# Peptides against a protein of PDB entry 9IZ0: the designs that were tried, part 164

Target 1, 345 residues: chain A of PDB entry 9IZ0
Amino acid sequence: ITCLGSNGHTYKQLVKGGNDDLRQDAVMEQVFEQVNGFLRSYRKTSQRNLSMRTYKVIPLALKTGVIEWVQDTIPLGEYLDSAHKVYHPKEWSLSTCRKLIAEKQMEDLETRLKVYDLVCRHYRPVFRHFFLESYADPVQWFTTQTNYARSTAVASVLGHVLGLGDRHGQNILIDKTSGEVIHIDLGIAFEQGKKLPVPECVPFRLTRDVVDGMGITGVEGVFRRCMEFTLETLRREEDSLLSVLEVLRYDPLFSWLISPLRRMKKQKMQLENFNQPESGNITTDASRDPKIQRNNVSGESEAERAILKVRQKLSSTLSVEASVGELIRIAQDPSYLALMFCGWS

## One batch from the design tools (peptide; made by RFdiffusion4, then SolubleMPNN)

Design b2_p18_4_s1 (from b2_p18_4, 9 letters changed)
Fold by OpenDDE base, seed 2:
Structure b2_p18_4_s1 (fold): chain B 345 residues (1-345), chain A 18 residues (1-18)
Amino acid sequence: as target 1 above (345 residues)
Amino acid sequence: ELEEKIKFLEERINSGKL
């Protein structure tokens, strides 16, 4: 829909109808706005304009809401699928790679690593071409690639700390104007991604294409330093961040657990993505809601566990540099990526 | 040339001048 604001500006908005609980997304966007306050207050992060890119979410009902249409964006997965066909037309298709990984999903780690390596050799990174194609001016090219590395660093730290899940290429938008990343579909948080049919085992998405977009320095340039400054800011503001999360314990609408319905949808989407190319058609299938009585006692215990886990991730037991170094290592480790859905792109 | 341009621009960005 298109809305005229009271300021005379025209806003495109996405109306989500169906079975999507936008309350989780709205709450996570509010947490990101608070974190953006901390990033603006700290000199090392404010000097670099470090922020998590946010979008407006207005939940209207349990199954209906309005999302801000982020202008001039493309899903990372949509760009990568098109770019791989252009730059590597003799390599394997995305569907071929997915099929080979899926056929070995129940095999041992050694077999899965061999298939992952084989897929990686037949599907090479291309995301550097996004910046080379889009920005003919060298200053604009470098500025946008830097903004990409900065925004990816912030999103990686926040994604780890808040335990964001379901970070596939359709849930990460690239802003074509700034090069910044925008994370969408935030309803899998606080490590609930580990409860998916394919458990999430990386702290954030740092696949070969995500790294290729950082240019020749890869993770060792702007990205690592911006992760360090972001984590330093979050450690400094630990009590403030935990206080924001404690408010969510008392929100009767916030779910610390992945809903069985959302889990089933993500399971269906994973199974369909084994058989079909990522056609981004969100088909609203209205399956009947089983009245699961939420025992309130389970929600508070899961909130306490989630907050404790956030506190543990902000621990100063290791240096910022050592903590970031380990996160980057784990996020790029083939032994984890070979277990993931699309860990090769 | 490109690596020197990248290094120069990285130094400017890291100094908060970009």
Scores: peptide ipSAE 0.029, ipTM 0.629, DockQ to the pose 0.015
Fold by OpenDDE base, seed 5:
Structure b2_p18_4_s1 (fold): chain B 345 residues (1-345), chain A 18 residues (1-18)
Amino acid sequence: as target 1 above (345 residues)
Amino acid sequence: ELEEKIKFLEERINSGKL
């Protein structure tokens, strides 16, 4: 929709309708704004302008709302599919790679690793070209690539701590002006991504293309250091962050669990991305909502478990450097990436 | 030339001097 603002400007907005609870997205954006307060208060993060990029979400009902249309953005996955066809026209298509990985989804880890390696050899990274194409000025190129690495580091730490799931290339936007990442569709949090039909096995998205966008130092530069400073800030503000999450424990509208409907919708999207996108309005007849009696006792126990898991991720048992080092290692490990729906790009 | 400028700038950012 296009809305006329009280300032006389027209704003494009996305109306989401369907089975997705936009209150989950709105609550996660509120948590990100609080975390951005902590990042602004801490010297090591404020000096680098570290923030989680946010967008406005206005829930109108249980399953409907208005989302800010983030201007001047592109989905990471859209750019990568386009750029790969330009820079590597003799390599495999994204559809061919997806097909080969899915055909082996039920096989052992050794077989899945062999297919993942084969896909990686026939689908090379291209995301460095986003910065090289978009920014002819060397200072602007370097500034935007730095902003990308910084914003990806913040999103990676915060995404791990909050257990954000469904972090595929269509749910990560790139700001074409700043180079910063914007995470969208936040309705899978608190490790509920492990309950998807294809479980998320990585703490955050750190695929070969995500790394290729960081420049010649890859993860061993701005990215690693900004992850360390972000995690140091979140550990310092642990009690403040947990207090923000405890408010959500008492929100009867907040869902600590993935809804069965959202789980089924994500399953269909994972299966239908193998057939050509016919623009069929799937009017899924919403008439069979079983009255999920939310046993209040089950919701509170899941909230407590989620908050406990956040506290465990903020534990000072390991140094910040050791914790970040392990997160980066796991996020790049082929044994986990080979299990993902699209772990090669 | 460009690669040396890139490397120099990355080292400065990574040192927290940029």
Scores: peptide ipSAE 0.030, ipTM 0.635, DockQ to the pose 0.015
Fold by OpenDDE base, seed 3:
Structure b2_p18_4_s1 (fold): chain B 345 residues (1-345), chain A 18 residues (1-18)
Amino acid sequence: as target 1 above (345 residues)
Amino acid sequence: ELEEKIKFLEERINSGKL
C-alpha cells in the first residue's frame, strides 16, 4: 500500500496478512533500538556511528501487520545474481550451483566439501563491484564500503548473540545510499534456525561475497575491529540486555518457539529454493490453524534457555579479540559453509 | 598507493576522525 503521511510525503508499506506474525519482527526491532542506545552510549562505538539498521514494523493483529518499505535498497542475493552474470559470464549459473549442492545434501561431509570447493571455483565473488559501480567518487566509494563493513559487523555480532537465523541473500538488503546492511524477516531468533531441516551452522553470514564487499582488507580491517567494539559494548551492557530479554520472557505475545506454521513455511521455502529460482508468492492457505495450546511450560523453558545462551555468548571468559576471532573463523569455515543452502556466495 | 590510502582512511574512520 501507499500511505500519505501528515507531512505530505507518500510512504510505501508492505502489508502482510494471514500467516505472517510480525510481532516477532517488531520485538526484535525493539531489541535493536535498545542495543543502538548502548552503541551510542560508548565512545568506541559512538565515534564510529555503529548501529543495527532498523525498519518500522507495526503489528496490527496476531497475523497481520505493516512493514516499512525501505527505499533505495536492493536484496544482496538479487545484486549478486545479476553482478555474477555480468562479471563472470563464463562461470556456472546460481541454479547450477544450487542443484549440485542440493544433489549432495545427504552425502558425507567430505563429499559435500568437494562439491562446495568445486562450486566455489566455478562461482567467484563479485560483491566488491557493488561499491565500485555505485560510487564513482573515491571518497564515497570508501565511505560506503566502510559503512557496509561496520553495519555487517554490528549485524554479525547481534546475529550471533541473539541467534538470528535465516540470514540468506534475500533477507539482507543493501542500502544504496549508505552501503549499510538491513536485515529483514527477523522471525527466527534465539537459534530456532538450528531446528530447520537444513540447520544453520554458522553464527552469522560471512560468505565469500559478504567478505568481498569489505574490500581488500576483507575481515581483517574495519569489520573485525567493529565486531570487537560491538561485542565489548554488549558485554558491558549484558545486564541491561538480559533485562530487556527477561521482559520478553513474560510477554505472552512473543514466541520463543518457532510456530509450526512458520516452520512449515520456512521448510517449504528451503525446499523450493532447491528446485526453483522464482520468488513465487506462496499464499499458504492456513485457514486450519490447529489451536496448538502453547504449553506455557515449554515456552518459559525455551525463554530461559535462550537467555542463558545469550549470557553464555556474552561471557568474558575469552577476550573480545579471541571471541571475535573464533566467530570469524567459524563463520568462514568450509565445513559449515558446505552444509548451508548457499554457503559459496 | 591505493592500499596505503585505503589503510590511512580506514585508520581515520576507525579512530572516529572521519
Scores: peptide ipSAE 0.031, ipTM 0.659, DockQ to the pose 0.015
Fold by OpenDDE base, seed 4:
Structure b2_p18_4_s1 (fold): chain B 345 residues (1-345), chain A 18 residues (1-18)
Amino acid sequence: as target 1 above (345 residues)
Amino acid sequence: ELEEKIKFLEERINSGKL
């Protein structure tokens, strides 16, 4: 839909209906706005305009809402698939790489590492070309690449601290105007990504293409420093952040657990990405609610565990530099990336 | 020239002057 604002501007909005609970996204966006308040209050982050890019989410019902349409964006995964075909037309297709990783999903770590390395050798990074193609002016090119590294650093720290899952290339938008990243589909938080059929083992997405977009310094430039300043800010504001999360503990509408339906939907999407799209109209009659035995883990006990994990991630037991260094190391470790659905790009 | 400008700008950004 397109709405006319009281300011005379037209805003495109996405009406999402059917199967997605937008309350989780709306809550996470509210947490991001509070964190953006902390980033604006701290000199080291405010002087760099560090923020998590947000979008407005208005839940209208259990499965219906309005999402702000982020104009001038592209999904990272859409750009990477298109650019890889242009810049590396002799390399393997994304579908070939996905198939090889899936065929070895049940194998040992050594076998999965060998297949991951093989895929990496036949699917090279291309994300640097986004900035080179989109920005002919050198100042605009450098500014947008810097904004990308800054926004990715904020999103990486915040995504780790809040345990954001499902950070695949379709859930990360690139703003074509600013170069900033926008994280969407926030319904997997507080480490519930570890409960997916393919468990998430990395703290955030720092794949080879995510790094290639950072320019010549890669992770050792703007990215690392902006991660450090962001983590320093979040550690300083720990009590404020935990107080925001405690409000959610008492929200009877907030789910600290991944929905079984969302888990099954992600499982199907992971499986369907391996089968060629034969156009079979599967009218899935959604009327059979499987009596999934809710093991009575009270939602309160999951909220408490989630808040405790946030506190642990904000611990000052290691320096900011050591903590960021370890996060960057783990996020780039082939032993974790080889276990992911798409760890090579 | 461009690489030196990039490096100089990265050093300035990294120093918090940008």
Scores: peptide ipSAE 0.022, ipTM 0.573, DockQ to the pose 0.015

Design b2_p18_4_s2 (from b2_p18_4, 12 letters changed)
Fold by OpenDDE base, seed 4:
Structure b2_p18_4_s2 (fold): chain B 345 residues (1-345), chain A 18 residues (1-18)
Amino acid sequence: as target 1 above (345 residues)
Amino acid sequence: KLKEKIEYLEKRINSGKL
C-alpha cells in the first residue's frame, strides 16, 4: 500500500499477512531505537553517525501487520547470487554448494571443514562489486563502502549482544543509496537461533562476502573500530539497555522463545532449498501437532536467562579491543562457518 | 583530484578517524 504521511511525504508500506508474528520484529525495532539513542549520546559513535538501521513495524493482529517498505534496497543474498553468476560463471552454483554442505550435515567436523573449504575454492567472494558497479563517482563509492562497514559493525555488535539469529542473506538488506545494512525478520533473538535445526554458532554474519564488501582493509579498518566504539557505548549504557529489556519481561505479548511453528517453517525452508521444485502437490495436512514435550520452562525463566546473557556479553572482564577481536575471530572461524547452512558467502 | 581524495581517505582510514 502507499500512504500519505502528515508531513506530505508518500510512503510505501508492505502489508504482511499469513503466518508471521510481527510483534517480535516491532519489539526488536523499539530496542534498536533505544540503542540508537545511546549511540547518538556517545561522542565516539555520534561523530560517526553510528546507528542500527530501523524500519517501522505495526502489528495489526497475531499474524498480520504493516511493515515500512525500505525503498531502494536489495537482499544481500539476491545480489550475491546474481553477481556470482556474472563474475564467476565457471564456478559452482549456489545450489551445488548448498547441496554439498547439506549432504555432509550429519558428518564430523573434519569432513564438514573439508567440504566447506572445497565449496569456498569453487565459490569466490563478489560483494566488492556491489560498490564498484553501483557508484561510478569514487567519493560516493568510498562513502557507501564506509557506511556499509559502519552499519555492519553496529549490526554485528548489537546482533551478538541481543543474540539475533537467522541472519541469512535474505534477512539482510543493502540500501542502494547509503550502502547501509538493514536487518529484517527479527523473530529469532536471545540466542533462539541455537535451537534451529541447523544451530547458529557464530555471534553474527561475517562471511567472506560480508568481508569483501568492506574493501581493501577488510575487518581491520572501519569495521573493527566501529565495533569497538559500539561495544564501548553498549557497556557504558548497560543498565539503560537492561532496563529496556526488563520492560519486555512483563509484556504478555512478547515471546522470549521461538515458536514451534516458526521453528518448523525454518526447518521446511532449509529442506526445500535442497529439493528442486518438482511440482508434487504435497498437501501436508498440518493437523498433526507433534507432542513437543512442553518442558514447562516458564516464559519468565527464559526472559531472566536472556537478560543474564545480555549482561554477560556486556561484561568488562575483557577489554573492548579483546572482546571485539575474539568476536571477529569466532565469526570468521571455519570451524563455525562449516557448521552453518551458508557459511561460505 | 580523485587520486588526492583516495590518498586523503586512505590516510583517514589509517589515522583511525573513520
Scores: peptide ipSAE 0.041, ipTM 0.744, DockQ to the pose 0.013
Fold by OpenDDE base, seed 1:
Structure b2_p18_4_s2 (fold): chain B 345 residues (1-345), chain A 18 residues (1-18)
Amino acid sequence: as target 1 above (345 residues)
Amino acid sequence: KLKEKIEYLEKRINSGKL
């Protein structure tokens, strides 16, 4: 829909209806705006214009809301699929890579690593081409690539600290004007991604294509330094950040747990990406609810655990540099990437 | 083009502004 604002500007809006709880997205966007306040207050982050890119979410009902239409964006995964076909037309298709990883999902780590390496050799990074080709001017190219590395660094630190899940290439938008990343579908937070059928095992998405977009310096340039400055800022503002999260503890509309319905929906979407459409009427006999022991851990006890994990991630026990170094190492480790749904790109 | 981009990047790195 298109709405005329009280300021006379015309806004495109996406009306999202369905099973997605936009209240979780709206709450996470509020947390990001508070963090953006902290990033603006410190010289090291402010001088670099470090921010988490946000978008307006207005929840209207349990399953319906209005989302700001982010103009001039593309999903990272959509760009990568299209670009890979152009630059590497003799390499494997994304569907072939997905199938091979899926077929080995239940195998041991050694077998999964061998398949991951095989996929990586037949699906090479291309994301550098986004910046090289979209921006003719050297200054514009450098600026947009720098903005990408900066925004990815902020999103990586925040994604780790808040335990953001489901960070696949369709949930990460690239702004074609600035080069910045925009994270969408924020309904999996506080490490609830570890409860997915394919559990998340990396702190944030730092796949080969995510790194390729950083250019010749990779992670050792702007990205590492901006992660360090972001983490330094969050450690300084720990009490302020925790106070923001404590407000959410008392929000009856905020779910600290992934809903069984969302878990099943993500499971089905993961499985449907594995099955070619054989037109079999799978009557989902909903009758075998596995007795997932509702450990009725009160929503309060899950909130407390979530806040405790945030505090632990902000611990000053290790230097900022050591902490960032370990996060970058884990996020790039093949032993973790081989376990992901799409760890190769 | 690519060479000019690399030279510009090196100049920016060396300026300590990154």
Scores: peptide ipSAE 0.119, ipTM 0.787, DockQ to the pose 0.014
Fold by OpenDDE base, seed 2:
Structure b2_p18_4_s2 (fold): chain B 345 residues (1-345), chain A 18 residues (1-18)
Amino acid sequence: as target 1 above (345 residues)
Amino acid sequence: KLKEKIEYLEKRINSGKL
C-alpha cells in the first residue's frame, strides 16, 4: 500500500497478511532503536555512524501488520543467486548446492565437511561485484563498501548478543544507496534458532560471500574494528540493555520461545528450499491455530534464561579484541558452516 | 591507481576520519 503521511511524504508500506507475528519484529526493532541510542552516545561508535538499520513495524492484529517498505533494497540471497549465474556460469547452481548439502544432512561431520568443501569449490564468492558494478565512482564504491562492513559488524555483534536466528540471505537486505545491511524477520531471537530443524550453530552470518563484500581486507580492518567498538559500547551499556530486555519479561505479547507454528513454517520453508530452489514466493498458507495454552510460568523462566545469556555474552572475562576474534573464528569455521542450511554463500 | 586509492582511504578510515 502507499500512505500519505501528515508531513506530505508518500510512504510505501508492505501489508503483511498471514500467520506472521509482527509483534516480535516490532519489539526487536525497539531494542535496536535503544541500542542505536547507545551507539550514538559513545565517541568511537558515533564518529563512525555505527547503527543497526531499523524499519518501522506496526502490528495491527495477531496476524496482520504494516511494515515499512525499505526502498532501494535487494535481498542478499537474490543478488548472490543472480551474480553467481553471471560471473560463474560454469559453476553449480544454488539448487545443485542445496541438494548436495540436503542429501548429506543426516551424515557425520566428516562427510558433511567433504560435501561443504566440494560445494565451496563449485560455488565461488561473488559479492564483491555488488560494489564494483553498482558504484562507478571510486569514492562512492569505497564509501558503500565501508558502510557495508560497518553495518554488518553492528548487525553481527547485535545478532550474537540478542541471539538472532534465521539470518539467511532473504532476511538480509542490502541498501543499494548506502551499502548498509537491513535485517528483517526478527521473530527468531534469544537463541531460538538452535530449536530449528536445522539448528543454528554460528553467532551470526559470516559466510564467504558476506566476507567477499568487505573487499580486499575481508574481516580484517573495518569489520573487525567496528565489531570491537560495538561490543565495547554494549559492555558499557550492559545494565541499560538488560533493563530494556527486563521490560519484555512483563510484555504478555512477547514470546521468548519460538511458536510451534513459526517453527513448522520455517521447517516447511527449509524443506521447500530443498525441493523447489527457485520459488522465493512467501506463500501465506492459513494453517489452523491450535490453542496452545501458554503456561505463563514457562515464559518467565525462558526470559530469565535469555537475559542471563545476554549478560554472559557481555562479560568482560575476555578482552573485546579476544571476544571479537573468537566470534569471527566461529562464524567462519567450516565445522559449523557445513552444518548450516546455506553455509557456503 | 585503484590500489593507491584503497590504501589512502584505508588510512583515512584507520585514522577515524571516515
Scores: peptide ipSAE 0.028, ipTM 0.665, DockQ to the pose 0.014
Fold by OpenDDE base, seed 5:
Structure b2_p18_4_s2 (fold): chain B 345 residues (1-345), chain A 18 residues (1-18)
Amino acid sequence: as target 1 above (345 residues)
Amino acid sequence: KLKEKIEYLEKRINSGKL
C-alpha cells in the first residue's frame, strides 16, 4: 500500500495478512527500542553508535497489520544468490547445495558433516563483494563494512539472548546506504526455533558469508568487541530488560509459543523452496481455526520459562569475553551448521 | 593500493579505536 503522510510525502508500506501474528513483531521491536536506550546510555556502546536496527510495525488485528517498508534494502540471501552466480559461475547452484543437504537430513552427524564440507568446497563465500562493489570510496567502503560488523554483533547478542529463530538469509536485510543489518519476521523468539522441523542449533547466524562480509579480520576485531560491549550492556541492564519482558507476561495476546499454523507454514516453505517459487497466492482456507483454548496457566508457565532462559543467558558466571568466545565458536561450528537448512552461506 | 588500505584499516580496527 502507498500512504500519503501528513507531510505530503508518499510512503510505501507492506500490508501483511495471513497466519502470522504481527503483534509478535511489534512487541519485539518495542523490546529492541528499550535495548537501544540501554546501548545509548552505556559509554562503550554509545561511542560506537551500537543499535539494533528497528522498523515500524502497526498491528491492525490478530493476523493483520502494516509494516514499514525499509527503503534501500536487499535480503542477504537475494544478494548472495546473485553474487555467487557472478563470482563463482562454475560452482554449484544454491538449489544443488540445498538438495544435497536435504537428501542427508535424516543421516548421522558424520554423513551430514561430509556433505556439508563437500557443499562448502563447491559454494564459496562472496559477501565481501557487496562492500567492494557498492562503495567505490575507500572511506565509505570501510565505514559501511564497520557498520555491518557492528550491527551484526548487536543483532547476534540480542538474537541469542531473546532466542530469535528463523534467521535465514531472507529474514536479514542489508541497508545499502549504511551497510547495517535489519532483522525482520521476529515471530519466532524465546528459542521456539528449536521446535521447527529443521531445528535451529546455533545461537545466531554466523555462516561463512556472514563472516566474509566482515572483511579480512572476519569475526576478530570489530565484530567480537561489539558483541562483548553489547553483552556487557545487557548484563548491566538485566533487571531493566527482564522488567520489559515481564510486561509481556501479562499481555494475553502475546504468544510465548510458536503457533501450529506458523510452524506448518515454515515447514511448507522449507519443503517448497526445493521447487521453483511459483508466485501462487496460497489462499490456504483459514476456515479450520482450532479453538486454541489458550489455557492462561500454560501461557504464564511458558513466559516464566522464557524469562528464566533470558536471565540464564545474561549470567555473569563466565566473563563477557569467555561468553562471547563460546557463542562465536558454537555459531561457526560445522557440527551445528551441518544440521541447518542453509548453514554453508 | 587496495591491500595496503585493508592492512592499514585492520591496524586501526585492532588498535581498539573502532
Scores: peptide ipSAE 0.065, ipTM 0.757, DockQ to the pose 0.015

